# Peptides against a protein of PDB entry 1Y74: the designs that were tried, part 47

Target 1, 57 residues: chain A of PDB entry 1Y74
Amino acid sequence: LGLERDVSRAVELLERLQRSGELPPQKLQALQRVLQSRFCSAIREVYEQLYDTLDIT

## One batch from the design tools (peptide; made by RFdiffusion4, then SolubleMPNN)

Design b2_p24_5_s3
Fold by OpenDDE base, seed 5:
Structure b2_p24_5_s3 (fold): chain B 57 residues (1-57), chain A 24 residues (1-24)
Amino acid sequence: as target 1 above (57 residues)
Amino acid sequence: SLLEVFQQLLAQAAAVLAELAALR
């Protein structure tokens, strides 16, 4: 399961966008904080456990 | 509530996507 990699890639893209100055950084930073939060990590862990238990394809 | 947290997350994601769509 690649959720951790997908989240890490999303954060990387948000960081690049913040540094580029193309967009006001506040909304990008807020979204980054959500993706890096313990809340998001907990949801990801629950999903991964369910995926493993149910063998979802 | 958990529902309110998800609604706020979706609103934030939509706002970011709208700004990106305006530039790209």
Scores: peptide ipSAE 0.080, ipTM 0.635, DockQ to the pose 0.348
Fold by OpenDDE base, seed 1:
Parts: C-alpha cells; sequence; structure tokens
Structure b2_p24_5_s3 (fold): chain B 57 residues (1-57), chain A 24 residues (1-24)
C-alpha cells in the first residue's frame, strides 16, 4: 500500500515547491493535477487490488 | 490512445524533473 502514500507525499512536495516560488508553478500544478486525477486513482486502485491478491511480501 | 496518455505523463514528469535539476 505504498503507492497511495507515495502519491500523497509527491503532491505535498509539489505544493511546497509551488509555494516556494523557486520554480514556475504551471508545470508543477499540471503534474499535481495528474497525480490527483481520476486516472491516477484508478491505476492506484488496480495496483492495490493486485497487491492484495498476490500478497507481495 | 492509452500509450499517448502515458507518453504525455512521462513528458510532464521529465519536464518537472528537469526544472528541479536546473536549480541544484
Amino acid sequence: as target 1 above (57 residues)
Amino acid sequence: SLLEVFQQLLAQAAAVLAELAALR
């Protein structure tokens, strides 16, 4: 279940980077939108289902 | 196509990483 946490952490980092003003925000915002998209959520759901089924330990 | 969606995602990620790398 690391993917959900990794995505959430990536979004948090992107938000911090946007607030720092060191980088043009548009590309960061675009990437954040992708990570928070329904598409990303669907891929995460499939991943989690496969992980639960395969019991990768 | 699904392939195009992944290609666009990779291009966006690469562009963001390039900007980050330019600052360090």
Scores: peptide ipSAE 0.077, ipTM 0.632, DockQ to the pose 0.341
Fold by OpenDDE base, seed 4:
Structure b2_p24_5_s3 (fold): chain B 57 residues (1-57), chain A 24 residues (1-24)
Amino acid sequence: as target 1 above (57 residues)
Amino acid sequence: SLLEVFQQLLAQAAAVLAELAALR
């Protein structure tokens, strides 16, 4: 669903920013770790289930 | 706790956004 794609896109952008060297990488990497964490995945799954159940577009 | 983990997530997101805003 849209949320999974949005999280994946956010991670991609964070990886590009880290490679550019324009910003200190530590905070960007920390945020990336959170977005890829089991916690974030569990929350995403709950949202996806709600969207599927309620037929929210 | 779950609440503490969520608070840490928000703090990290805010810190990253602040760094991005400072360069724009």
Scores: peptide ipSAE 0.083, ipTM 0.639, DockQ to the pose 0.359
Fold by OpenDDE base, seed 2:
Structure b2_p24_5_s3 (fold): chain B 57 residues (1-57), chain A 24 residues (1-24)
Amino acid sequence: as target 1 above (57 residues)
Amino acid sequence: SLLEVFQQLLAQAAAVLAELAALR
């Protein structure tokens, strides 16, 4: 596990891509908003709790 | 619904990936 770190890294990459100008920023910014949403954070926490409880290998 | 939210997330992720793939 490391979803919090992975989400944070994904957001960092999206911010870099937005600054590079290689891609239209609109979709990148939309995805960043989803990843930073309270909903995404709540789902992540539930998933991590389930993973720990179920001892998924 | 939860399903609709995940569908929207997947659609956004797919759109970003498609644009990244178009640059390669």
Scores: peptide ipSAE 0.083, ipTM 0.636, DockQ to the pose 0.414

Design b2_p24_5_s4
Fold by OpenDDE base, seed 2:
Structure b2_p24_5_s4 (fold): chain B 57 residues (1-57), chain A 24 residues (1-24)
Amino acid sequence: as target 1 above (57 residues)
Amino acid sequence: SLLAEFEALLEEARRVLEELERER
């Protein structure tokens, strides 16, 4: 559990990296778009539901 | 489709990662 939190943290880190200018911001935006895509959200919801259904700890 | 859009994003993300790996 925590995929939503992990994705949110990853997005936050990508935003920080973009602001630092150490890496090409436009490249990091591609990763951010993947993580924020509605498809990624959908698979995350399925994952979380399976976690609840299967009682995976 | 939503899947095709996601696949396109993954392909772009892969290309970005490969480029970043070469730069590091």
Scores: peptide ipSAE 0.074, ipTM 0.577, DockQ to the pose 0.236
Fold by OpenDDE base, seed 4:
Structure b2_p24_5_s4 (fold): chain B 57 residues (1-57), chain A 24 residues (1-24)
Amino acid sequence: as target 1 above (57 residues)
Amino acid sequence: SLLAEFEALLEEARRVLEELERER
């Protein structure tokens, strides 16, 4: 599931940016919360199922 | 609702992105 890995990588990068202090940490946390939300996860699962069914590479 | 909560998060995320774009 490539999309799950991409989302996990994006969250990891956001955590690194928060630790660097180059950007407001609270602002970056908003993006992180979006990516980790239950709704985002549900949408991700639907898309991943479609990719598997339609053999979308 | 779960959808309303997600929409609120997206709106906040949009504001963050707009601020980052202004700094670029």
Scores: peptide ipSAE 0.074, ipTM 0.575, DockQ to the pose 0.218
Fold by OpenDDE base, seed 3:
Structure b2_p24_5_s4 (fold): chain B 57 residues (1-57), chain A 24 residues (1-24)
Amino acid sequence: as target 1 above (57 residues)
Amino acid sequence: SLLAEFEALLEEARRVLEELERER
């Protein structure tokens, strides 16, 4: 699973959008906070571990 | 709790998306 990479890419895109000023930066930060939350990270790690253990393809 | 905090963040994210959809 490349979830960590995909989340990191999503965060990067949100940061770029914030810098562009095309959208309200404060609003985009909400999405960024969700993706970077400890809970989201913990869930991601559990899923990645399960896939590694079960060798799900 | 960490779960409650995450749920609150999800709700805020939903609100933001709805606002962006209305502005588009």
Scores: peptide ipSAE 0.074, ipTM 0.577, DockQ to the pose 0.234
Fold by OpenDDE base, seed 1:
Structure b2_p24_5_s4 (fold): chain B 57 residues (1-57), chain A 24 residues (1-24)
Amino acid sequence: as target 1 above (57 residues)
Amino acid sequence: SLLAEFEALLEEARRVLEELERER
């Protein structure tokens, strides 16, 4: 399970896109805010705990 | 509430995606 890593990578890519100036920075920042929100983190934590409990492969 | 804040963020993210899809 690499959900935390994948979210971190998505945030990194959004930061790079913001710096490139190819897209409106404010719009890309909205996506970043969703991924870094405390609620998203709480959902991720619950998901990872359930994954460990059920031993999903 | 935390849920309401997250719902507002999701709505904003949806709007951003729709705009990006139109510009593509």
Scores: peptide ipSAE 0.073, ipTM 0.572, DockQ to the pose 0.229

Design b2_p24_6_s2
Fold by OpenDDE base, seed 1:
Structure b2_p24_6_s2 (fold): chain B 57 residues (1-57), chain A 24 residues (1-24)
Amino acid sequence: as target 1 above (57 residues)
Amino acid sequence: DLVREELERVLEEARRERLEELLR
């Protein structure tokens, strides 16, 4: 599963969008905070463990 | 059972860290 890489790429894109100033940064920053939260990381970890157990990746 | 126990551990850790963040 490339979920960690996909989340990291999403955060990178959000940071670039915030720096461009073309969009209101507050909602983008809020989404970035959610994606970088320990809660989101915990959900990802459980998800990856389930798929490692099932070996359907 | 193993998956449930792992989920419970990870979620409890995440809750604790969030509480510590709110109380600092």
Scores: peptide ipSAE 0.089, ipTM 0.605, DockQ to the pose 0.026
Fold by OpenDDE base, seed 3:
Structure b2_p24_6_s2 (fold): chain B 57 residues (1-57), chain A 24 residues (1-24)
Amino acid sequence: as target 1 above (57 residues)
Amino acid sequence: DLVREELERVLEEARRERLEELLR
């Protein structure tokens, strides 16, 4: 599934957008904090385990 | 059952971590 890599890439892109100043940084930073939260990581881990168990193609 | 049990574990972990953060 590779969600960990995709989340890491999303965080990297959010950091670049914050540095560019093209968008208000507050909402981007809030989204980054959510994606890096232990809760979001735990939900991702559960989802990956269920994905493997249910054999979703 | 599996989904419910996994979600219950995740929610309990998130609750503990939030409590630890508030007690710092």
Scores: peptide ipSAE 0.083, ipTM 0.589, DockQ to the pose 0.026
Fold by OpenDDE base, seed 5:
Structure b2_p24_6_s2 (fold): chain B 57 residues (1-57), chain A 24 residues (1-24)
Amino acid sequence: as target 1 above (57 residues)
Amino acid sequence: DLVREELERVLEEARRERLEELLR
């Protein structure tokens, strides 16, 4: 599934967008915090476990 | 039930860890 890698890439892109100044940084920073939260990681872990178990395509 | 139990375990762990961070 590779969600951990995709989330890490999303965070990297959010950091670049914050530095560019093209978008208001506050909402981007809030989204970054959500993606890096232990809560989001826990939800991802559950999803990955279910995905592996159910063999969802 | 299995999905719920797994979700509960992982969320309880995440809550515990978040609480530990807030108390430091």
Scores: peptide ipSAE 0.089, ipTM 0.605, DockQ to the pose 0.025
Fold by OpenDDE base, seed 4:
Structure b2_p24_6_s2 (fold): chain B 57 residues (1-57), chain A 24 residues (1-24)
Amino acid sequence: as target 1 above (57 residues)
Amino acid sequence: DLVREELERVLEEARRERLEELLR
């Protein structure tokens, strides 16, 4: 499990999509803000801890 | 196109990893 890496990669790809202009950037930017939020980070941390301890399938 | 293809690859990889986890 490497959610931090996956989230970082997702943010990178969202930034590239915004620069390409292939999609309206506003929703992509909003999603990026959510993924970089303290809330999302906290949820990720909780998930990772639970996954490690409970071996969540 | 290039960025979309890269997103699709990452999502497919994440899906595959999740399936592997379910089959442990």
Scores: peptide ipSAE 0.021, ipTM 0.428, DockQ to the pose 0.032

Design b2_p24_6_s3
Fold by OpenDDE base, seed 5:
Structure b2_p24_6_s3 (fold): chain B 57 residues (1-57), chain A 24 residues (1-24)
Amino acid sequence: as target 1 above (57 residues)
Amino acid sequence: SLVRERVERLLREAREEKERAERE
């Protein structure tokens, strides 16, 4: 899956978007915080483990 | 089933982590 890598890339892109000023930075920052949260990591782990177990490709 | 047991465990762990994150 590589979800950890994809989330890390998404965070990087959000940081770039915040610096560009094209979008409201507060909402982008909030989304970034959600993606970096322990909660998001826990959900990702659950998904990855289920994906591996069930082979839901 | 083994799958059901695994899913139930993971959902419990995710719930506990969610509750911790909401309190902080």
Scores: peptide ipSAE 0.083, ipTM 0.586, DockQ to the pose 0.025
Fold by OpenDDE base, seed 4:
Structure b2_p24_6_s3 (fold): chain B 57 residues (1-57), chain A 24 residues (1-24)
Amino acid sequence: as target 1 above (57 residues)
Amino acid sequence: SLVRERVERLLREAREEKERAERE
């Protein structure tokens, strides 16, 4: 799994969308903050660890 | 089982992190 990479790419795309002005930047910024939060990182870690556990079983 | 114990630990850690984030 490359969830860390995928989240980083998603954040990059959100930053580009904010600069384009095609969408309301405030909602995009809020989503970016969620993706960069400690909570989101903790959930990602749990998911990756569970996936690894199931992969070895 | 080892898998069950692993899952239970991860769920506990996730809950603790969620509760911490909600208090801040």
Scores: peptide ipSAE 0.089, ipTM 0.589, DockQ to the pose 0.025
Fold by OpenDDE base, seed 2:
Structure b2_p24_6_s3 (fold): chain B 57 residues (1-57), chain A 24 residues (1-24)
Amino acid sequence: as target 1 above (57 residues)
Amino acid sequence: SLVRERVERLLREAREEKERAERE
């Protein structure tokens, strides 16, 4: 589905933004932690499993 | 249906994972 790839890319971009100092790092770091959390991974997995189950086309 | 049962199971698992994350 590409969700894992997209999340990984988002995390990479957040890391670059944090290093550049272009934006306040606190919110970026918080978002990064959320995206890397077990909860987000679990939700992604649920979504992917549902997609696999329902994607019969 | 089988699909319904699978969805219900996945939602249960997601809820349980959410509850674990909230306890961290």
Scores: peptide ipSAE 0.086, ipTM 0.593, DockQ to the pose 0.025
Fold by OpenDDE base, seed 1:
Structure b2_p24_6_s3 (fold): chain B 57 residues (1-57), chain A 24 residues (1-24)
Amino acid sequence: as target 1 above (57 residues)
Amino acid sequence: SLVRERVERLLREAREEKERAERE
């Protein structure tokens, strides 16, 4: 599972997009906040536990 | 089972965290 890495990469890309100024930053920042939230991390942890149990490729 | 109990606990924690975030 690479969900933590994928989320971190998504956040990095969102930060770059915000700095470019080509897009309105408000929605990008809101998405970044959701991805970095404790709630999102808790959901990821639940998913990882289920994945470890089922081991679906 | 141990797995079920672990998942149930994590779901409870996730729900509580969601409710806290919605109140802020």
Scores: peptide ipSAE 0.091, ipTM 0.584, DockQ to the pose 0.026

Design b2_p24_8_s1 (from b2_p24_8, 11 letters changed)
Fold by OpenDDE base, seed 2:
Structure b2_p24_8_s1 (fold): chain B 57 residues (1-57), chain A 24 residues (1-24)
Amino acid sequence: as target 1 above (57 residues)
Amino acid sequence: DAVLEEIATLSPELQAQLLAALAA
């Protein structure tokens, strides 16, 4: 799914930023909250509903 | 710089949220 791919890319980025120290811990935490936000959850739910309805694997 | 390039590969909605978080 597109969202899963986006999240995976974002997570990889955060991991690199965390290791390098390029992002301050405060900003890193903010990014983590975005990835765990209601926005991502809502989109994920919509995608799941679509696939459940269309029976696409 | 490198961060912005990676963010550009994401969807517009997620990109906007991440940029907002970076600006905070």
Scores: peptide ipSAE 0.034, ipTM 0.513, DockQ to the pose 0.521
Fold by OpenDDE base, seed 3:
Structure b2_p24_8_s1 (fold): chain B 57 residues (1-57), chain A 24 residues (1-24)
Amino acid sequence: as target 1 above (57 residues)
Amino acid sequence: DAVLEEIATLSPELQAQLLAALAA
């Protein structure tokens, strides 16, 4: 899934930033909230339901 | 910038949201 791949890439970026301490903890938390936002959640839910319904592997 | 280069690999919608969060 396109969104799933995007989120995965973003998570990988945040993990690097967390390890390096490049960004303040509060700023990292804001980025995490974006990834857990209604936008990401809603779109992912639609795609997951579509794949579950069609039983596409 | 390594951070900006990584963000550029994402879709426009997610990219815009992450950039907004970085600017905040």
Scores: peptide ipSAE 0.030, ipTM 0.514, DockQ to the pose 0.508
Fold by OpenDDE base, seed 1:
Structure b2_p24_8_s1 (fold): chain B 57 residues (1-57), chain A 24 residues (1-24)
Amino acid sequence: as target 1 above (57 residues)
Amino acid sequence: DAVLEEIATLSPELQAQLLAALAA
């Protein structure tokens, strides 16, 4: 699913930024909160239901 | 910026949220 893929890619990016020290800890935490927020969860839920119904994965 | 370029490959909805977080 698109959102799941986006989240995975975003997490991968954040991991690289974390390892390199390029991203300040407070910003990293903020980004992590976004990825774990109800916003992402809600969109994922809608997408999953839609894709399950239409089977257009 | 490499970070912004990679973010640009994501969906618009997620991009907006991530950019907002970076700007905060």
Scores: peptide ipSAE 0.033, ipTM 0.516, DockQ to the pose 0.533
Fold by OpenDDE base, seed 4:
Structure b2_p24_8_s1 (fold): chain B 57 residues (1-57), chain A 24 residues (1-24)
Amino acid sequence: as target 1 above (57 residues)
Amino acid sequence: DAVLEEIATLSPELQAQLLAALAA
């Protein structure tokens, strides 16, 4: 699904940033909180419902 | 730059949240 793909790409980005040290740990943690937020969870449900209705992969 | 380009590939809503987190 769209959001799941976005989250996966975001996680990959964070992992790269973690290894490179480009972002301080505090910023990375903040990003992780966003990805695990209720916002993302709620949007995931909406997207999932829309994808089921529209038959989008 | 490279980070922002990667974020730009995401959905607008998620992008906004991530950018806000970066700016915090």
Scores: peptide ipSAE 0.034, ipTM 0.513, DockQ to the pose 0.509; fails the geometry check

Design b2_p24_8_s2 (from b2_p24_8, 13 letters changed)
Fold by OpenDDE base, seed 5:
Structure b2_p24_8_s2 (fold): chain B 57 residues (1-57), chain A 24 residues (1-24)
Amino acid sequence: as target 1 above (57 residues)
Amino acid sequence: AEVEREIATLSPELQAQLRAALAA
């Protein structure tokens, strides 16, 4: 879906940037963290929908 | 160049997040 397409294209971009050395390692890591955060947020949203009736602290 | 062209193919929300990370 939308997330899958974004992740696939973002991974391709990251791989090209890693091989070319165009970006400092710190910036490359920052891009990777953006992708990880987006993915984790999507998974968390699904989880919270399933357990909406449960008490979560 | 290539980086910006590839970023433009992503969803608007992801574009904004990636550009923010590059600017930091």
Scores: peptide ipSAE 0.253, ipTM 0.761, DockQ to the pose 0.517
Fold by OpenDDE base, seed 3:
Structure b2_p24_8_s2 (fold): chain B 57 residues (1-57), chain A 24 residues (1-24)
Amino acid sequence: as target 1 above (57 residues)
Amino acid sequence: AEVEREIATLSPELQAQLRAALAA
């Protein structure tokens, strides 16, 4: 899914920022919250699609 | 410069969300 790819690329960015120390901890945390929200949405969508496919009732 | 270059590779929706977080 496109959302999953977004999350993966953004995680790479976050990891580089963490190593560089370019951003204050507060801003890193803010970015992390955005990514967590997107990640949860991606996972939820996957499960919803799975159960939609398996629904026979 | 590095941050912005990488952000530009993401979807417009995620770009906006990340930029908003950085501006806060």
Scores: peptide ipSAE 0.252, ipTM 0.759, DockQ to the pose 0.568
Fold by OpenDDE base, seed 1:
Structure b2_p24_8_s2 (fold): chain B 57 residues (1-57), chain A 24 residues (1-24)
Amino acid sequence: as target 1 above (57 residues)
Amino acid sequence: AEVEREIATLSPELQAQLRAALAA
């Protein structure tokens, strides 16, 4: 899935940035929060769609 | 340079969000 691809690549990016010290910790944390938020939103959407279908029946 | 190269590999939505975070 697109989400899985984004998560994998974003994690790899964050790991490289963390090792290199290229970005200050505050920036790394900001990027991490974006990834977490996106992932949680995607999961929530799946559950909402599931229950929307079930409520119709 | 490396950051932008890797960001460009992601979905457009995620790209925008990450760039916004870097700008903040």
Scores: peptide ipSAE 0.255, ipTM 0.764, DockQ to the pose 0.531
Fold by OpenDDE base, seed 2:
Structure b2_p24_8_s2 (fold): chain B 57 residues (1-57), chain A 24 residues (1-24)
Amino acid sequence: as target 1 above (57 residues)
Amino acid sequence: AEVEREIATLSPELQAQLRAALAA
């Protein structure tokens, strides 16, 4: 899945950046927030799609 | 340079979001 690929590579990126110190902590934190937001949105989307297809009557 | 190379391997949507975060 696209999400799986993005998450895996993004995690690798974050880990490398943390070890190298290439970016200041504030920018690294900003990247982390983007990934957290994207992940939460993806989970919410799956949740909503499930309930749209289920018969709750 | 290394950061940009890694970002370029991600989906276009995620690339845009990460670049925006780095520019802030």
Scores: peptide ipSAE 0.255, ipTM 0.765, DockQ to the pose 0.528

Design b2_p24_8_s3 (from b2_p24_8, 10 letters changed)
Fold by OpenDDE base, seed 3:
Structure b2_p24_8_s3 (fold): chain B 57 residues (1-57), chain A 24 residues (1-24)
Amino acid sequence: as target 1 above (57 residues)
Amino acid sequence: DEVLAEIDTLSPELQALIREALAA
């Protein structure tokens, strides 16, 4: 649960940073792509399924 | 400034990941 929450928050922060222009966009965009990638979502899904199956937080 | 400060609201593990990526 913590991972899903933090990744979602991180993506939100990166989007805001990109719009503000405080930092060069290339690194922000690259990191955003990773966090929003199918790979990352698959990992989040595995954790979610694990928590649901084992009934753990 | 404000957005950068909000990075501290994330877990230490993810904070480290983001800071390292942005510093590279």
Scores: peptide ipSAE 0.171, ipTM 0.753, DockQ to the pose 0.611
Fold by OpenDDE base, seed 1:
Structure b2_p24_8_s3 (fold): chain B 57 residues (1-57), chain A 24 residues (1-24)
Amino acid sequence: as target 1 above (57 residues)
Amino acid sequence: DEVLAEIDTLSPELQALIREALAA
């Protein structure tokens, strides 16, 4: 899934940003937790249900 | 620097969300 791939890539980028110290770590950590949360999983599920047939997800 | 540039490889929607979160 495109969204799943992008979320995974985003998490990786946030991890790298955290290690670099270029940005405040607390905001990065919070965002990373959101992206890895059940919330995002639920959102992905909704998009899968809506656009799976169109292969947009 | 380079990591920030790689954000542009994500979907526009996710890019916007990340940029908004980092700005706020």
Scores: peptide ipSAE 0.175, ipTM 0.754, DockQ to the pose 0.584
Fold by OpenDDE base, seed 2:
Structure b2_p24_8_s3 (fold): chain B 57 residues (1-57), chain A 24 residues (1-24)
Amino acid sequence: as target 1 above (57 residues)
Amino acid sequence: DEVLAEIDTLSPELQALIREALAA
């Protein structure tokens, strides 16, 4: 849950940065694509499943 | 700026990854 929220927030920040022009858009777009990739989503699910299984609070 | 400062609201690990990627 925490990782999902952080990733979603990060994507939002990258989108805002792209619109502001404060940084080169190419790198921001690359990062956004990585964070939204199926690969990163799969990794996130694995970690979340591990935490759920171990019941770590 | 303001948006850059909001990066500090993310987890330390994710902050590091983003800053490293932008610096590369």
Scores: peptide ipSAE 0.171, ipTM 0.753, DockQ to the pose 0.616
Fold by OpenDDE base, seed 4:
Structure b2_p24_8_s3 (fold): chain B 57 residues (1-57), chain A 24 residues (1-24)
Amino acid sequence: as target 1 above (57 residues)
Amino acid sequence: DEVLAEIDTLSPELQALIREALAA
């Protein structure tokens, strides 16, 4: 829950930063792609499964 | 500025990763 929420929030913030033009969009876009990659999705799934098994505190 | 400040609402680990990526 926590990691998924943070990643989703991070992606949202990067999108807003891209639109604002305060920073060069190239690095922002690259980072956004990484966070939305299947790799990161798989990692999030592993963490969620772990917390589901061990109980979320 | 406003959006950058909201980076601080993320977990410390994710903040560090983002800041490092932007600084590179």
Scores: peptide ipSAE 0.172, ipTM 0.754, DockQ to the pose 0.602; fails the geometry check

Design b2_p24_8_s4 (from b2_p24_8, 10 letters changed)
Fold by OpenDDE base, seed 4:
Structure b2_p24_8_s4 (fold): chain B 57 residues (1-57), chain A 24 residues (1-24)
Amino acid sequence: as target 1 above (57 residues)
Amino acid sequence: SEVLAEIDTLSPELQEAIRAALAA
């Protein structure tokens, strides 16, 4: 849950940064695509499952 | 600037990943 929340927040921040124009949009958009990719989602799922199994709090 | 400051609200690992990606 924590990683999912952080990734979702990161995507939101990248969208806001793109709209602000403070940074070149190409790298921001590329990073956003990576964070929203199915591959990244699958990796995130594995990490979340591992944390749930180990119950690291 | 205000949005950039909110990067600090993310986990340290994700912060470093974002900074590294933007610097590449």
Scores: peptide ipSAE 0.165, ipTM 0.752, DockQ to the pose 0.606
Fold by OpenDDE base, seed 1:
Structure b2_p24_8_s4 (fold): chain B 57 residues (1-57), chain A 24 residues (1-24)
Amino acid sequence: as target 1 above (57 residues)
Amino acid sequence: SEVLAEIDTLSPELQEAIRAALAA
């Protein structure tokens, strides 16, 4: 699904940004943790279940 | 700069969330 793909891509981008040093790392790290948190996983699960129910790909 | 540009490849909702978080 799109959400999982976007989250994975976002995490990748944040990791690259951290390594580049273009932005202060603290905010990037915090955001990365949010995207990798159980909270984010739970939200993804809800959306995935919704798409499954509606049969939307 | 190149990496920042790739943020635009994400969904608009996620883009705004990221931009807002970085601006705060």
Scores: peptide ipSAE 0.164, ipTM 0.752, DockQ to the pose 0.603
Fold by OpenDDE base, seed 2:
Structure b2_p24_8_s4 (fold): chain B 57 residues (1-57), chain A 24 residues (1-24)
Amino acid sequence: as target 1 above (57 residues)
Amino acid sequence: SEVLAEIDTLSPELQEAIRAALAA
């Protein structure tokens, strides 16, 4: 879904930002950890189930 | 700057979340 795609894209952007040194790496790394966390994955799963239940895309 | 600009390609909600986290 869109959320999964956006999260994946966000993680990619954060990785690129870390390599560029454009921003402090600590905050980028912390945010990356959150986006890749089990909690975030669970939220995505809930979203997918809701969309499936409502039969919407 | 170029990578930062690409943040705008994300959903508004995720953009704001990222900006808020980086500003904190």
Scores: peptide ipSAE 0.165, ipTM 0.752, DockQ to the pose 0.585
Fold by OpenDDE base, seed 3:
Structure b2_p24_8_s4 (fold): chain B 57 residues (1-57), chain A 24 residues (1-24)
Amino acid sequence: as target 1 above (57 residues)
Amino acid sequence: SEVLAEIDTLSPELQEAIRAALAA
């Protein structure tokens, strides 16, 4: 899914930003935790279920 | 810089969300 791909890419970028030291790590870590939270996972699951049920690409 | 430029590879909505979170 587009959302899954974007979130995965965002997490990757945040990890690289943390290692680069270009920005303070606190906000990056907080955002990374949100994107990897069960909340975001649940949202992605809902979208996947909708696509499977409604046969929407 | 290099990594920051790759943020543009994300969807506009997620780009804005990330930029907003980092600015807050």
Scores: peptide ipSAE 0.164, ipTM 0.753, DockQ to the pose 0.610

